# Designs tried in a protein design run: peptides against a protein of PDB entry 2C5K. Part 26

Target 1, 91 residues: chain A of PDB entry 2C5K
Amino acid sequence: EDPFQQVVKDTKEQLNRINNYITRHNTAGDDDQEEEIQDILKDVEETIVDLDRSIIVMKRDENEDVSGREAQVKNIKQQLDALKLRFDRRI

## One batch from the design tools (peptide; aimed at target 1 R17)

Design b2_p23_3_s4 (made by RFdiffusion4, then SolubleMPNN; from b2_p23_3, 13 letters changed)
Fold by OpenDDE base, seed 3:
Structure b2_p23_3_s4 (fold): chain B 91 residues (1-91), chain A 23 residues (1-23)
Amino acid sequence: as target 1 above (91 residues)
Amino acid sequence: MEEEKERLKEKSKRLKSIKDRIP
């Protein structure tokens, strides 16, 4: 098992679920579900920090080629940023 | 590196635990 790849997969799945939620709820609400989405987005942000840290450690301690992992994290960050924009622009 | 792997495993567990929080 590769924990990095598992987290990447799980993170993308969460982002996709949020994206689907936004599609079904194009108007911002003020309920427990909206707060839950914000909490999950925060969890994803913190998870990305941990992914970045793991890459730094791999470069430092293992001297492994991390270019592929860096590209994966970059993609997740872009997906998160786009999702935040969609979420915040709702009225 | 082992510490980082353990942190990632915990993140995976957390993400899986909240899987059904979004309807």
Scores: peptide ipSAE 0.455, ipTM 0.878, DockQ to the pose 0.803
OpenDDE base, seeds 1, 2, 4, 5: peptide ipSAE 0.449, 0.455, 0.449, 0.449; ipTM 0.876, 0.878, 0.877, 0.877

Design b2_p23_4 (made by RFdiffusion4)
Pose (drawn by RFdiffusion4):
Order: C-alpha cells, then sequence, then structure tokens
Structure b2_p23_4 (pose): chain A 89 residues (1-28, 31-91), chain P 23 residues (1-23)
C-alpha cells in the first residue's frame, strides 16, 4: 500500500521464497551465491525500514509501534532462515 | 526464480525517496 508496507510484504515474500527452496534442497548447490546475495540485500532493506521508522517517529502524530512490530517479525524470519541456510549438510 | 524482481526494487526505491522527503 504505502511504500513501507509494500517493502514489508516484498521482504516477507522474498524470505518465504528462499525458505521454500531450502526445504526442497536441504543439502549443501545452484542457488548458493544467489541466496547469499538476496539475504544481504534483505539485511540492507531492513536497515532502510528501520531508518524510515526513525524519521516517522519524529512526527508526534504517528504511532510507529505497528511498523516496529512488523520489522521485528521480519528480523525473526531472517534469523530463522539464515540458520536453516547455514545448516544445510 | 529466487531473484529480486524489478517491481520489488522499485518499491524499495519509493520507500527511500519518501523517507528522504519526510527527513
Amino acid sequence: EDPFQQVVKDTKEQLNRINNYITRHNTADDQEEEIQDILKDVEETIVDLDRSIIVMKRDENEDVSGREAQVKNIKQQLDALKLRFDRRI
Amino acid sequence: SLAITEEQKENREKLREETEELD
């Protein structure tokens, strides 16, 4: 919807896509470099979402707690995924 | 495909532009 919500949706979807891939290919791979690249781009995307929250928090007419919870959720999804990716054997 | 789409890159760019305008 708004640019922030679109990036949140894209990020969750991107992470979910890699997660589904890893379930199918859980051995240690054609997409290895590609996954590393996308996960790094996701780390930098979360920094952008955090910076956007910092700026919006300066506006007293904004409650950013919903956006903070969304970013916390994405971080959790990324963390769970990074471990699954790292542990393919 | 696991690639990031042009639309997903454009969404991120819009977020950066909006955040810069607000700052």

Design b2_p23_4_s1 (made by RFdiffusion4, then SolubleMPNN; from b2_p23_4, 7 letters changed)
Fold by OpenDDE base, seed 2:
Structure b2_p23_4_s1 (fold): chain B 91 residues (1-91), chain A 23 residues (1-23)
Amino acid sequence: as target 1 above (91 residues)
Amino acid sequence: SLKISEEQRENRERLRRETEERE
């Protein structure tokens, strides 16, 4: 599998793991993994930049259809944003 | 840990490398 698809898969799985973790730990401040989650969220943001850069390079080459990849990255961004909202709204 | 594995990190590095080679 090409690195783009693998990174997409890995990123979505990581976000899902965090989402599940937040479900089990819905209280802010009383979590040993608080800092780790914050670090991971930043890591995902950087990964999205890398994914977008990859798409830009492909899109520059006229014969490559990137619509599917753009949709995948859009989905990851939406997933990340939703996760951030859950994380920030913990009571 | 909720962090990605070394293999997953390598996948990210490979993505960046291949992108940079095409830039």
Scores: peptide ipSAE 0.714, ipTM 0.947, DockQ to the pose 0.881
OpenDDE base, seeds 1, 3, 4, 5: peptide ipSAE 0.713, 0.714, 0.714, 0.714; ipTM 0.946, 0.946, 0.947, 0.947

Design b2_p23_4_s2 (made by RFdiffusion4, then SolubleMPNN; from b2_p23_4, 6 letters changed)
Fold by OpenDDE base, seed 2:
Structure b2_p23_4_s2 (fold): chain B 91 residues (1-91), chain A 23 residues (1-23)
Amino acid sequence: as target 1 above (91 residues)
Amino acid sequence: SLKITEEQKENRKKLIEETKEKE
């Protein structure tokens, strides 16, 4: 498995772990992990930037079909956005 | 922990380095 696919997998798994954590801690301020979650979400955003850059150079320099990779990144972005919404809407 | 492992960090580094080589 190439680094791109591994990073995609790792990122989705991390988002799932956060999602599960939010499920168990659905009250804002009920735990001491608020800042950690925010930091992780920012880290995921930066990782998405790296994934997108990888796709750009692959499309430009290697002239490879990147449609599948673009779909994967889009899916991660959607997962991140949904997670942010859950996190922000905690009561 | 909710954070990624050192192995996962290394995977990110590999991706970044491969990208830089092609930029």
Scores: peptide ipSAE 0.688, ipTM 0.942, DockQ to the pose 0.854
OpenDDE base, seeds 1, 3, 4, 5: peptide ipSAE 0.688, 0.687, 0.688, 0.688; ipTM 0.942, 0.942, 0.942, 0.942

Design b2_p23_4_s3 (made by RFdiffusion4, then SolubleMPNN; from b2_p23_4, 8 letters changed)
Fold by OpenDDE base, seed 2:
Structure b2_p23_4_s3 (fold): chain B 91 residues (1-91), chain A 23 residues (1-23)
Amino acid sequence: as target 1 above (91 residues)
Amino acid sequence: SLKITEEQKKNREELIKETEKRE
């Protein structure tokens, strides 16, 4: 498996883990992992930048189809945004 | 911990290296 697909997979799994954690910890400050979650979310944002950069490079080669990869990154961004919303709405 | 593994970090590094080679 190429690095792009592996990173996409890893990122989705990471977001799912956080999502599940938030489900178990719906009140802000009820544990000591809030800062860790914030750090992970920032890390995911940086990873998305790297994914986008790789797509930009691929677009320079007419022989490389990027439509599928763009869709994957879009999906990750949507997951991240939804997760941020859940995290921020915690009472 | 909710943080990524060393293997996952390596995957990210490989992606970056691949991108840099093609830039």
Scores: peptide ipSAE 0.678, ipTM 0.940, DockQ to the pose 0.881
OpenDDE base, seeds 1, 3, 4, 5: peptide ipSAE 0.675, 0.664, 0.674, 0.664; ipTM 0.940, 0.937, 0.940, 0.937

Design b2_p23_4_s4 (made by RFdiffusion4, then SolubleMPNN; from b2_p23_4, 6 letters changed)
Fold by OpenDDE base, seed 3:
Structure b2_p23_4_s4 (fold): chain B 91 residues (1-91), chain A 23 residues (1-23)
Amino acid sequence: as target 1 above (91 residues)
Amino acid sequence: SLKITKEQKENRKKLIEETEKLE
């Protein structure tokens, strides 16, 4: 088991869970989960920092290709940004 | 529940430990 790939998978699944929740609760203040969602989004941002750190370490080794992992993190960042936009647009 | 599971937290811990080992 590769911790990097597992964390990537976990993070994408977490973002999907929140995205699905927002779909069912498209009005801010509709429930008491607003603060929890905000906390999870911040935790995802911290997780991305950890993923980037791991890539930096791997990139120091000239014999290791990190392009695939960089693309995965880029995709997660795009997913996070899209989700934050949906979350912030709620009235 | 939307909460991060104990398993997810453990996976993140493993990633950090692996990174620190290689730093």
Scores: peptide ipSAE 0.669, ipTM 0.939, DockQ to the pose 0.888
OpenDDE base, seeds 1, 2, 4, 5: peptide ipSAE 0.662, 0.656, 0.661, 0.665; ipTM 0.936, 0.935, 0.936, 0.937

Design b2_p23_5 (made by RFdiffusion4)
Pose (drawn by RFdiffusion4):
Structure b2_p23_5 (pose): chain A 89 residues (1-28, 31-91), chain P 23 residues (1-23)
Amino acid sequence: EDPFQQVVKDTKEQLNRINNYITRHNTADDQEEEIQDILKDVEETIVDLDRSIIVMKRDENEDVSGREAQVKNIKQQLDALKLRFDRRI
Amino acid sequence: DLSITDKQRENLEKLREETEERE
């Protein structure tokens, strides 16, 4: 919807796509470099979402707690995924 | 396909532009 919500949706979808891939290919791979690149881009995307929240928090007419919760959720999804990726044997 | 689409990159660019305008 707004640019922030679109990036949150794209990020969750991107993480979910890699997660589904890892379930199918859980051995240690054609997509290895590609997954590392995408996960790094997601880390930097979360930094952009955080910076966006920092700026919007300066506006007293904005409650950013919903956006903060969404970013926290994404960070959790990323963390759970990174461990699954790291542990393919 | 695991790649990041042009549309996803465009969405992130719009967020960065909006954050810059707000600053």

Design b2_p23_5_s1 (made by RFdiffusion4, then SolubleMPNN; from b2_p23_5, 10 letters changed)
Fold by OpenDDE base, seed 5:
Structure b2_p23_5_s1 (fold): chain B 91 residues (1-91), chain A 23 residues (1-23)
Amino acid sequence: as target 1 above (91 residues)
Amino acid sequence: DLSISEEQKKNREELRKKTEELE
């Protein structure tokens, strides 16, 4: 069983939800979700660490081509960074 | 609601367990 793809999917969906929320709440401090968003972003960062660890062991122990998975994680990191930028630049 | 579902929590745990099995 391979939960990697499901975690990738879940993480991207969560980031999309936050991105959509920021679109509707583009003023910093105008809602009570500020702390929750910050916590979620940190949670996503830890999830990315878990994804990277899984890639490392697949590459080492299973000797599989992990380039596709590495690209997926890179994409999530870029999505997270873009979201952080939007979140931090709210007026 | 921006919280994660129980299913998402389970998926993360399964990923962690699978990784630990191979570490």
Scores: peptide ipSAE 0.714, ipTM 0.946, DockQ to the pose 0.825
OpenDDE base, seeds 1, 2, 3, 4: peptide ipSAE 0.712, 0.712, 0.712, 0.713; ipTM 0.945, 0.945, 0.945, 0.946

Design b2_p23_5_s2 (made by RFdiffusion4, then SolubleMPNN; from b2_p23_5, 10 letters changed)
Fold by OpenDDE base, seed 3:
Structure b2_p23_5_s2 (fold): chain B 91 residues (1-91), chain A 23 residues (1-23)
Amino acid sequence: as target 1 above (91 residues)
Amino acid sequence: DLSITEEQKKNRQKLIEETKKLE
């Protein structure tokens, strides 16, 4: 499979795993996974940077239609932002 | 377990390597 599509898939699944975890642990500090979640969220941010870089060079050097890939990355960013908000607003 | 798998890391590395070939 296309490495870009695989990374998109992996990233969305990772965010879903965290989202599901928050559903089961909706109180801040009720478990020992707070730091790990924060670390994974930072890793996702770095992955998004890699995805964006791949789009930039593909648009420039391969002259491929990247509109679909840009939409996918936008969707991941929205999912990440929503998850951050949910994580931060836990009471 | 919320940890990132080695397979995920490998997939990300493949993406980075392909990107570098075009940079």
Scores: peptide ipSAE 0.690, ipTM 0.943, DockQ to the pose 0.896
OpenDDE base, seeds 1, 2, 4, 5: peptide ipSAE 0.683, 0.685, 0.683, 0.681; ipTM 0.941, 0.942, 0.941, 0.942

Design b2_p23_5_s3 (made by RFdiffusion4, then SolubleMPNN; from b2_p23_5, 9 letters changed)
Fold by OpenDDE base, seed 3:
Structure b2_p23_5_s3 (fold): chain B 91 residues (1-91), chain A 23 residues (1-23)
Amino acid sequence: as target 1 above (91 residues)
Amino acid sequence: SLSISEEQRKNREKLVEETKKRE
């Protein structure tokens, strides 16, 4: 088991869970989960930092290809940004 | 529940530990 790939998978699934929740609760303050969502989004940001750090370490080794992992992290960042925008647009 | 599972936390810990060992 590759920790990097598992963390990527876990993170995307976490963002999907929040996205699905927002679909069912598209009004800010509609329930008592607002703070929990904020905390999870911050945790995802920190997780991305951990993912990037792992890539930096791999990139130091000329024998390791990081292009695939960089693309995966880029995709997660895009997913996070889209979710933040959706979350912040709620009224 | 939206909360992060203990399994997710453990997976992240493994990643961090692996990274630290290689730094």
Scores: peptide ipSAE 0.726, ipTM 0.950, DockQ to the pose 0.930
OpenDDE base, seeds 1, 2, 4, 5: peptide ipSAE 0.725, 0.724, 0.724, 0.722; ipTM 0.950, 0.949, 0.950, 0.949

Design b2_p23_5_s4 (made by RFdiffusion4, then SolubleMPNN; from b2_p23_5, 10 letters changed)
Fold by OpenDDE base, seed 4:
Structure b2_p23_5_s4 (fold): chain B 91 residues (1-91), chain A 23 residues (1-23)
Amino acid sequence: as target 1 above (91 residues)
Amino acid sequence: SLSISEEQRKAREELREETERLE
């Protein structure tokens, strides 16, 4: 498996872990992981940038089909956005 | 743990290195 697919898989799993954590800790500031969650969300954003860079480079080669990879990154972005919204709405 | 593993970090690094080589 190439690094792109592994990173996609790992990133989705990481977002799922955070989502599950928020479920168990739905009050802002009611746990010691507030800063860690913020750092992880930023880390995921940077990972998405890396994924996009990879796709851009592949697009420069006319023989590379990146449509599937673009869809995967789009899905991760949507998952991240939903998680960020949930995190920000914690009372 | 909420943090990523060493294996996950390695995969991210490999992706970045591959991209940089092709840029």
Scores: peptide ipSAE 0.661, ipTM 0.934, DockQ to the pose 0.879
OpenDDE base, seeds 1, 2, 3, 5: peptide ipSAE 0.658, 0.660, 0.657, 0.660; ipTM 0.933, 0.933, 0.933, 0.933

Design b2_p23_6 (made by RFdiffusion4)
Pose (drawn by RFdiffusion4):
Structure b2_p23_6 (pose): chain A 89 residues (1-28, 31-91), chain P 23 residues (1-23)
Amino acid sequence: EDPFQQVVKDTKEQLNRINNYITRHNTADDQEEEIQDILKDVEETIVDLDRSIIVMKRDENEDVSGREAQVKNIKQQLDALKLRFDRRI
Amino acid sequence: DEEWHEQRERVAENRNKLREATD
C-alpha cells in the first residue's frame, strides 16, 4: 500500500521464498551465492525500514508501534532463516 | 530463476520509493 507496507510485504515474501527453497535443498548448491546476496540485500532493506520509522517517529501525529512490530517480525524471520541456511549439511 | 530476478527488481523499485517517501 504505502511504500513502507509494500517493502515489508516484499521482504517477507523474499524471505519465505528462500525458506521454501532451503526446505527442498537442505544439503550443502546452485543458489548458494544468490541466497547470500539476497540475504545481504534484505539486511540493508531492514536498515531502510528502521530509518523510515526513525523519521516518522519525529511526527507527533504518528504512532510507529505497528511498524516497529512488523520490522521486529521480519528480523525474527531473517534470523531463523539465516540459521537454517548456515546449517545445511 | 526468472521469478527470483523479477522479484529482486520489484523489491529495488519499492525500496527507492520508500527512500523517496521518507525524504

Design b2_p23_6_s1 (made by RFdiffusion4, then SolubleMPNN; from b2_p23_6, 14 letters changed)
Fold by OpenDDE base, seed 2:
Structure b2_p23_6_s1 (fold): chain B 91 residues (1-91), chain A 23 residues (1-23)
Amino acid sequence: as target 1 above (91 residues)
Amino acid sequence: MKEIEEQKKRLKEKVKELRKATE
């Protein structure tokens, strides 16, 4: 499988899992899980940077049509942003 | 949370593969 698609898939799965966690934990906690979620969110941010870079390389060096990939990354960014808002709004 | 940690591990591996593919 295309490594780009594999990363996209795994990233979305992680975000979905975190979203479900936040749903069940709508109040901010002070436990190991909260810290782990924050770490994963940072990893996702870094992953998105890598995905964007891969798209840039494909456009520049390989002259590929990347519109579909750009849409996927946009979707992940939106999902991440929404998740971060949910996570931070918890009291 | 165990599943999340496992997914995190998989993500890191796939990111590594992605980086290699873009070299």
Scores: peptide ipSAE 0.085, ipTM 0.666, DockQ to the pose 0.846
OpenDDE base, seeds 1, 3, 4, 5: peptide ipSAE 0.076, 0.074, 0.083, 0.081; ipTM 0.654, 0.652, 0.662, 0.664

Design b2_p23_6_s2 (made by RFdiffusion4, then SolubleMPNN; from b2_p23_6, 13 letters changed)
Fold by OpenDDE base, seed 3:
Order: sequence, then structure tokens, then C-alpha cells
Structure b2_p23_6_s2 (fold): chain B 91 residues (1-91), chain A 23 residues (1-23)
Amino acid sequence: as target 1 above (91 residues)
Amino acid sequence: MEEVEEQKKKLKERVKELREATE
């Protein structure tokens, strides 16, 4: 098991679930689900920091090719930013 | 090398947290 790839997979799955929720709930609510989504978004941001740190360490200490992993993290960041925009724009 | 293992542990912890949230 590669924990990096598992984190990437699970993070994208979380973001997709939130995206689907927003599609079904285009109006901002004030319930437990809205609070949970906000918490998940913050956790994803922290997860991205951990992913970036792992890449830095692999590049520096293991001298591994990290280009593929950098591209994966970039993709997650883009997905997160788009999702945050959708989430915050709701009335 | 020690830092590599530390980062692996952190990612494994993230996997646990994410699985609990996404199941």
C-alpha cells in the first residue's frame, strides 16, 4: 500500500461527495451537513500540506522523481479551489 | 530518512481519518 496514493484517492472522493451535495443543495443551509462540509474542506487543506511535505522530503532525501505526485497534488488543489468557490457562492 | 518515515506516518493517519469520513 502506498499511503500517498491512498490519500490522493480518498481526498478526491471526499471532494466529489461534497460537489454532489452542493449540486443537490444549491442554497446554503444552517444544518449539521453544512458544518461537516466546512470541516472536511479544512481537513482537505491540511491534507494537501501533508502531501506537499511528503513530496519535498522525497525530492530532497530520496532523490526520487516527484513530477507525477506534484501533478496529482496540483489537480487536487484545483478541485478544492473550484469546490470552495461553489460552496461559498451559495445564498 | 527519519523524516521520510515521519511523513509516511502522517499520511497513514490521514488515510484513517479520510476512511472514517468517506465510508
Scores: peptide ipSAE 0.266, ipTM 0.807, DockQ to the pose 0.108
OpenDDE base, seeds 1, 2, 4, 5: peptide ipSAE 0.261, 0.174, 0.265, 0.265; ipTM 0.804, 0.682, 0.808, 0.810

Design b2_p23_6_s3 (made by RFdiffusion4, then SolubleMPNN; from b2_p23_6, 15 letters changed)
Fold by OpenDDE base, seed 2:
Structure b2_p23_6_s3 (fold): chain B 91 residues (1-91), chain A 23 residues (1-23)
Amino acid sequence: as target 1 above (91 residues)
Amino acid sequence: SSEIEEAKKRLKESVEELRKATE
């Protein structure tokens, strides 16, 4: 069991949910789920901090190669940033 | 919705497990 990979999986699920929501709701405030989606965005942001911390610990304490995990987190950050931009630009 | 709440709960729980594994 790898808790890092489980978090990555669950995070990507949330990002996918947000992406689908934006696709279906191109007008801001047009649905009562808007606040819930905003909460999910914040949850993902906080989750990324935890993912980064785990990588730092692996480098420091376990001295393991973390390049693969760093790439995964980078991808999540890029997806989040793109979704935030799309979400915020809605009128 | 229930599905969204369940997903939120899953993420929270998985993050907690990661935190426990992180010094």
Scores: peptide ipSAE 0.588, ipTM 0.912, DockQ to the pose 0.868
OpenDDE base, seeds 1, 3, 4, 5: peptide ipSAE 0.585, 0.580, 0.567, 0.574; ipTM 0.911, 0.910, 0.907, 0.908

Design b2_p23_6_s4 (made by RFdiffusion4, then SolubleMPNN; from b2_p23_6, 11 letters changed)
Fold by OpenDDE base, seed 2:
Structure b2_p23_6_s4 (fold): chain B 91 residues (1-91), chain A 23 residues (1-23)
Amino acid sequence: as target 1 above (91 residues)
Amino acid sequence: MEEVEEAKKRLEENVKKLREATE
């Protein structure tokens, strides 16, 4: 498995773990873990930027078919956005 | 939250590999 697919896989797994955390901690609080989750979500955003940049390089410099990879990144972005909404709207 | 921390570490390592592969 190439690094791109591994990063995609790990990113989705990370988002799933955060989603499970939110399910078990459905009430927002002043906890160090809340800050850690926020930091991880930010790191996921930065990871998505890295994935997008890698797609640009593959498309431009290597002339590879990137349609599938673009769809994967789109899916991760949607998952991230949904997770952010769940995290921020907790009471 | 150790599980999440470990996943974060693995993600960072893989992102590093991704960046190196696309330089």
Scores: peptide ipSAE 0.034, ipTM 0.583, DockQ to the pose 0.878
OpenDDE base, seeds 1, 3, 4, 5: peptide ipSAE 0.032, 0.032, 0.032, 0.032; ipTM 0.582, 0.588, 0.584, 0.585

Design b2_p23_7 (made by RFdiffusion4)
Pose (drawn by RFdiffusion4):
Structure b2_p23_7 (pose): chain A 89 residues (1-28, 31-91), chain P 23 residues (1-23)
Amino acid sequence: EDPFQQVVKDTKEQLNRINNYITRHNTADDQEEEIQDILKDVEETIVDLDRSIIVMKRDENEDVSGREAQVKNIKQQLDALKLRFDRRI
Amino acid sequence: DEMDEVLEERHEKIQETLEETEL
């Protein structure tokens, strides 16, 4: 919807896509470099979401707690996925 | 406004990646 919500949705979708891929290919791969690139782009995307929250928090008419919870959720999803990716054997 | 532009460019990049990846 707003640019922040669109990126949150894209990120969750991007992480979910890789997660579904890893379930199907759980051995250690054609997409290895690609997954590393995308996960790094997601890390930098989260930095951008965080910065966006920092700026919006300066506006006293804004409550960023919902956006903070969304970013926290995305970090959890990324962390769980990175371990699944690292542990393919 | 500047951060919204950054988020729009990020959205475009992510959508291009989602359309072109073999994952």

Design b2_p23_7_s1 (made by RFdiffusion4, then SolubleMPNN; from b2_p23_7, 14 letters changed)
Fold by OpenDDE base, seed 4:
Structure b2_p23_7_s1 (fold): chain B 91 residues (1-91), chain A 23 residues (1-23)
Amino acid sequence: as target 1 above (91 residues)
Amino acid sequence: SEEDERLKKISEKLKKKLETTKI
């Protein structure tokens, strides 16, 4: 088991959930799931912090090659930022 | 949910690695 990869996978699934919600709900606050989606956005944001922290530790203390993991986190960050923008721009 | 609990557990493990690291 690689906890890092499992977290990445689960985070991407959460981002997919958010994307699907935004696509179907282009009006802010028009569904009882609105709060849940907001919570998921925050959870993903916090998870990214944890992923970054783990990479820092691997680079400094474990002397592991983290290039692949850094790329994965970068991708997740970009996806999150795009979704946040779309979510906040809803009328 | 079960998924949330699993993620929390993993997150805590990641945090622990950082906290136990000497700086």
Scores: peptide ipSAE 0.100, ipTM 0.619, DockQ to the pose 0.065
OpenDDE base, seeds 1, 2, 3, 5: peptide ipSAE 0.059, 0.097, 0.065, 0.092; ipTM 0.607, 0.619, 0.610, 0.617

Design b2_p23_7_s2 (made by RFdiffusion4, then SolubleMPNN; from b2_p23_7, 10 letters changed)
Fold by OpenDDE base, seed 2:
Structure b2_p23_7_s2 (fold): chain B 91 residues (1-91), chain A 23 residues (1-23)
Amino acid sequence: as target 1 above (91 residues)
Amino acid sequence: SEMDEILKERSKKLREILETTKL
């Protein structure tokens, strides 16, 4: 498995973990885990930046078909955005 | 490649988070 696919897998795993946490903790609180989740989401955002950069490099330097990878990153971004909404809208 | 190394480090970081955090 190439590094890109590994990162995609690891990113989705983190998003799923957080989604499961929100399901089990539907009420927001002043918990250390809330801050930790924010930190993880930030790391996911930074990871997505690197995924996008890798696609740019592949398109420019390697002349490879990147449409599939672009779709994967788009999907991750959609998951991230949906997760942020769930996380932030908790009462 | 350089980009591959960056992505490998990202994966390593995410896996480290997975192992060191409890949710």
Scores: peptide ipSAE 0.656, ipTM 0.935, DockQ to the pose 0.872
OpenDDE base, seeds 1, 3, 4, 5: peptide ipSAE 0.654, 0.654, 0.655, 0.654; ipTM 0.935, 0.935, 0.935, 0.935

Design b2_p23_7_s3 (made by RFdiffusion4, then SolubleMPNN; from b2_p23_7, 11 letters changed)
Fold by OpenDDE base, seed 3:
Structure b2_p23_7_s3 (fold): chain B 91 residues (1-91), chain A 23 residues (1-23)
Amino acid sequence: as target 1 above (91 residues)
Amino acid sequence: SEMDQVLKERSKKLREKLKTTSL
C-alpha cells in the first residue's frame, strides 16, 4: 500500500475517534483523556506537515500530478480545524 | 524513499496510539 494513503487513512481514523469522543463528552472534565486528545491532535498536526512535505517532494523530484493528494490533505486540514473548534468550545 | 519512511513511521505512531489510548 502507498504510505501516503495509509497515513491519510490513519489520520482520518484518529480524527473520527476524537470526534466521536467529543460527541459522547460534550463537556470537558476528564483531565487524562483531555490530555490524550491534545497529544493526538498534536501528532495529527505534525503528520499533516509531513504529508505536505511529501507532496512537495513528489512534485519537485518525481514530477508527478499531486492534485489528488493536495485535495486529500486539504480535506484533512478542514476536518482538523472543525474538530479543534468543537473541542475548544466545550464547557 | 526517505519520505516514504517518514510517512510509515507516522502511520505506525498513529496506529499505536489507537491501541494504547482509551477514548
Scores: peptide ipSAE 0.591, ipTM 0.919, DockQ to the pose 0.854
OpenDDE base, seeds 1, 2, 4, 5: peptide ipSAE 0.590, 0.590, 0.586, 0.589; ipTM 0.919, 0.919, 0.918, 0.918

Design b2_p23_7_s4 (made by RFdiffusion4, then SolubleMPNN; from b2_p23_7, 15 letters changed)
Fold by OpenDDE base, seed 3:
Structure b2_p23_7_s4 (fold): chain B 91 residues (1-91), chain A 23 residues (1-23)
Amino acid sequence: as target 1 above (91 residues)
Amino acid sequence: MEEDERLKKISEELKEKQKTTSL
């Protein structure tokens, strides 16, 4: 088991949930799930911070190869930013 | 050094969170 990869997997699942919601709800405030989606967005942001910090620890204290993990987190950040932009631009 | 300890704690908490959610 790799806790890092499990977190990444869970985060990607959350991002997918957000994406599906935005696709189906292109207007703000039209659904009871919007508050849940907002909470998920914040949870993903916080998780990314934790992932970044875990990478710092692995790199500085454990001397592990973090290149692959850094790329994964970068990808998640890009996906989150895109989804946040789409979510905020809803009318 | 204080930063390293803080980050280490976060890393461990993340690990433990996954263990508990898998139970």
Scores: peptide ipSAE 0.094, ipTM 0.658, DockQ to the pose 0.098
OpenDDE base, seeds 1, 2, 4, 5: peptide ipSAE 0.122, 0.122, 0.095, 0.101; ipTM 0.640, 0.637, 0.660, 0.640; seeds 1, 2, 4, 5 fail the geometry check

Design b2_p23_8 (made by RFdiffusion4)
Pose (drawn by RFdiffusion4):
Parts: structure tokens; sequence; C-alpha cells
Structure b2_p23_8 (pose): chain A 89 residues (1-28, 31-91), chain P 23 residues (1-23)
């Protein structure tokens, strides 16, 4: 919807797509470099979401707690995914 | 706020391209 919500949705979807891929290819791969590149782009995307929250928090008419919870959720999804990716054997 | 919205729109476009390319 707003640019922040769109990026949150794209990120969760991007992480979910890699997660589904890893379930199907759980051995250690054609997409290895590609996954690393996408996950790094996701890390930097989360930094941009955090910066966006920092600026919006300066506006006293804004409650960023919902956005903070979303970013926290996405960091959890990334962390769980990175370990699954690292542990393919 | 507008500058951060523009940045998030650019991120959205790049992520959409990556979603089309990744299986």
Amino acid sequence: EDPFQQVVKDTKEQLNRINNYITRHNTADDQEEEIQDILKDVEETIVDLDRSIIVMKRDENEDVSGREAQVKNIKQQLDALKLRFDRRI
Amino acid sequence: LEEMDELLEERHERIQEQLEEFP
C-alpha cells in the first residue's frame, strides 16, 4: 500500500521463496550465489525499513510500533532462513 | 519522509525484478 508496507510484503515474500527452495534442495547447488546475493540485498532492505521508522518516529503524530513489530518479524524470518541455508549438507 | 518513500519505492522495484528471476 504505502511504500513501507509494499517493501515489507516484498521482503517476506522474497524470504519465503528462498525458504521454499531450500526445503526442496536441502543438500549443499545452482542457486547458491544467487541466494547469498538476495539475502544480502534483504539485509540492506531491512536497514532502509529501520531508517524509515527512525524518520517517522520524529513525527509526534505517528505511532511506529506496528512498523517496528513488522521489521522485528522480518529479522526473525531472515535469521531462521540464514541458519537453514547455512546448514544444508 | 518523502525521500524515504522514494527510496522504498526503488527497493520495491528491484525486489520485484529479483522475485521474477528467482525460481

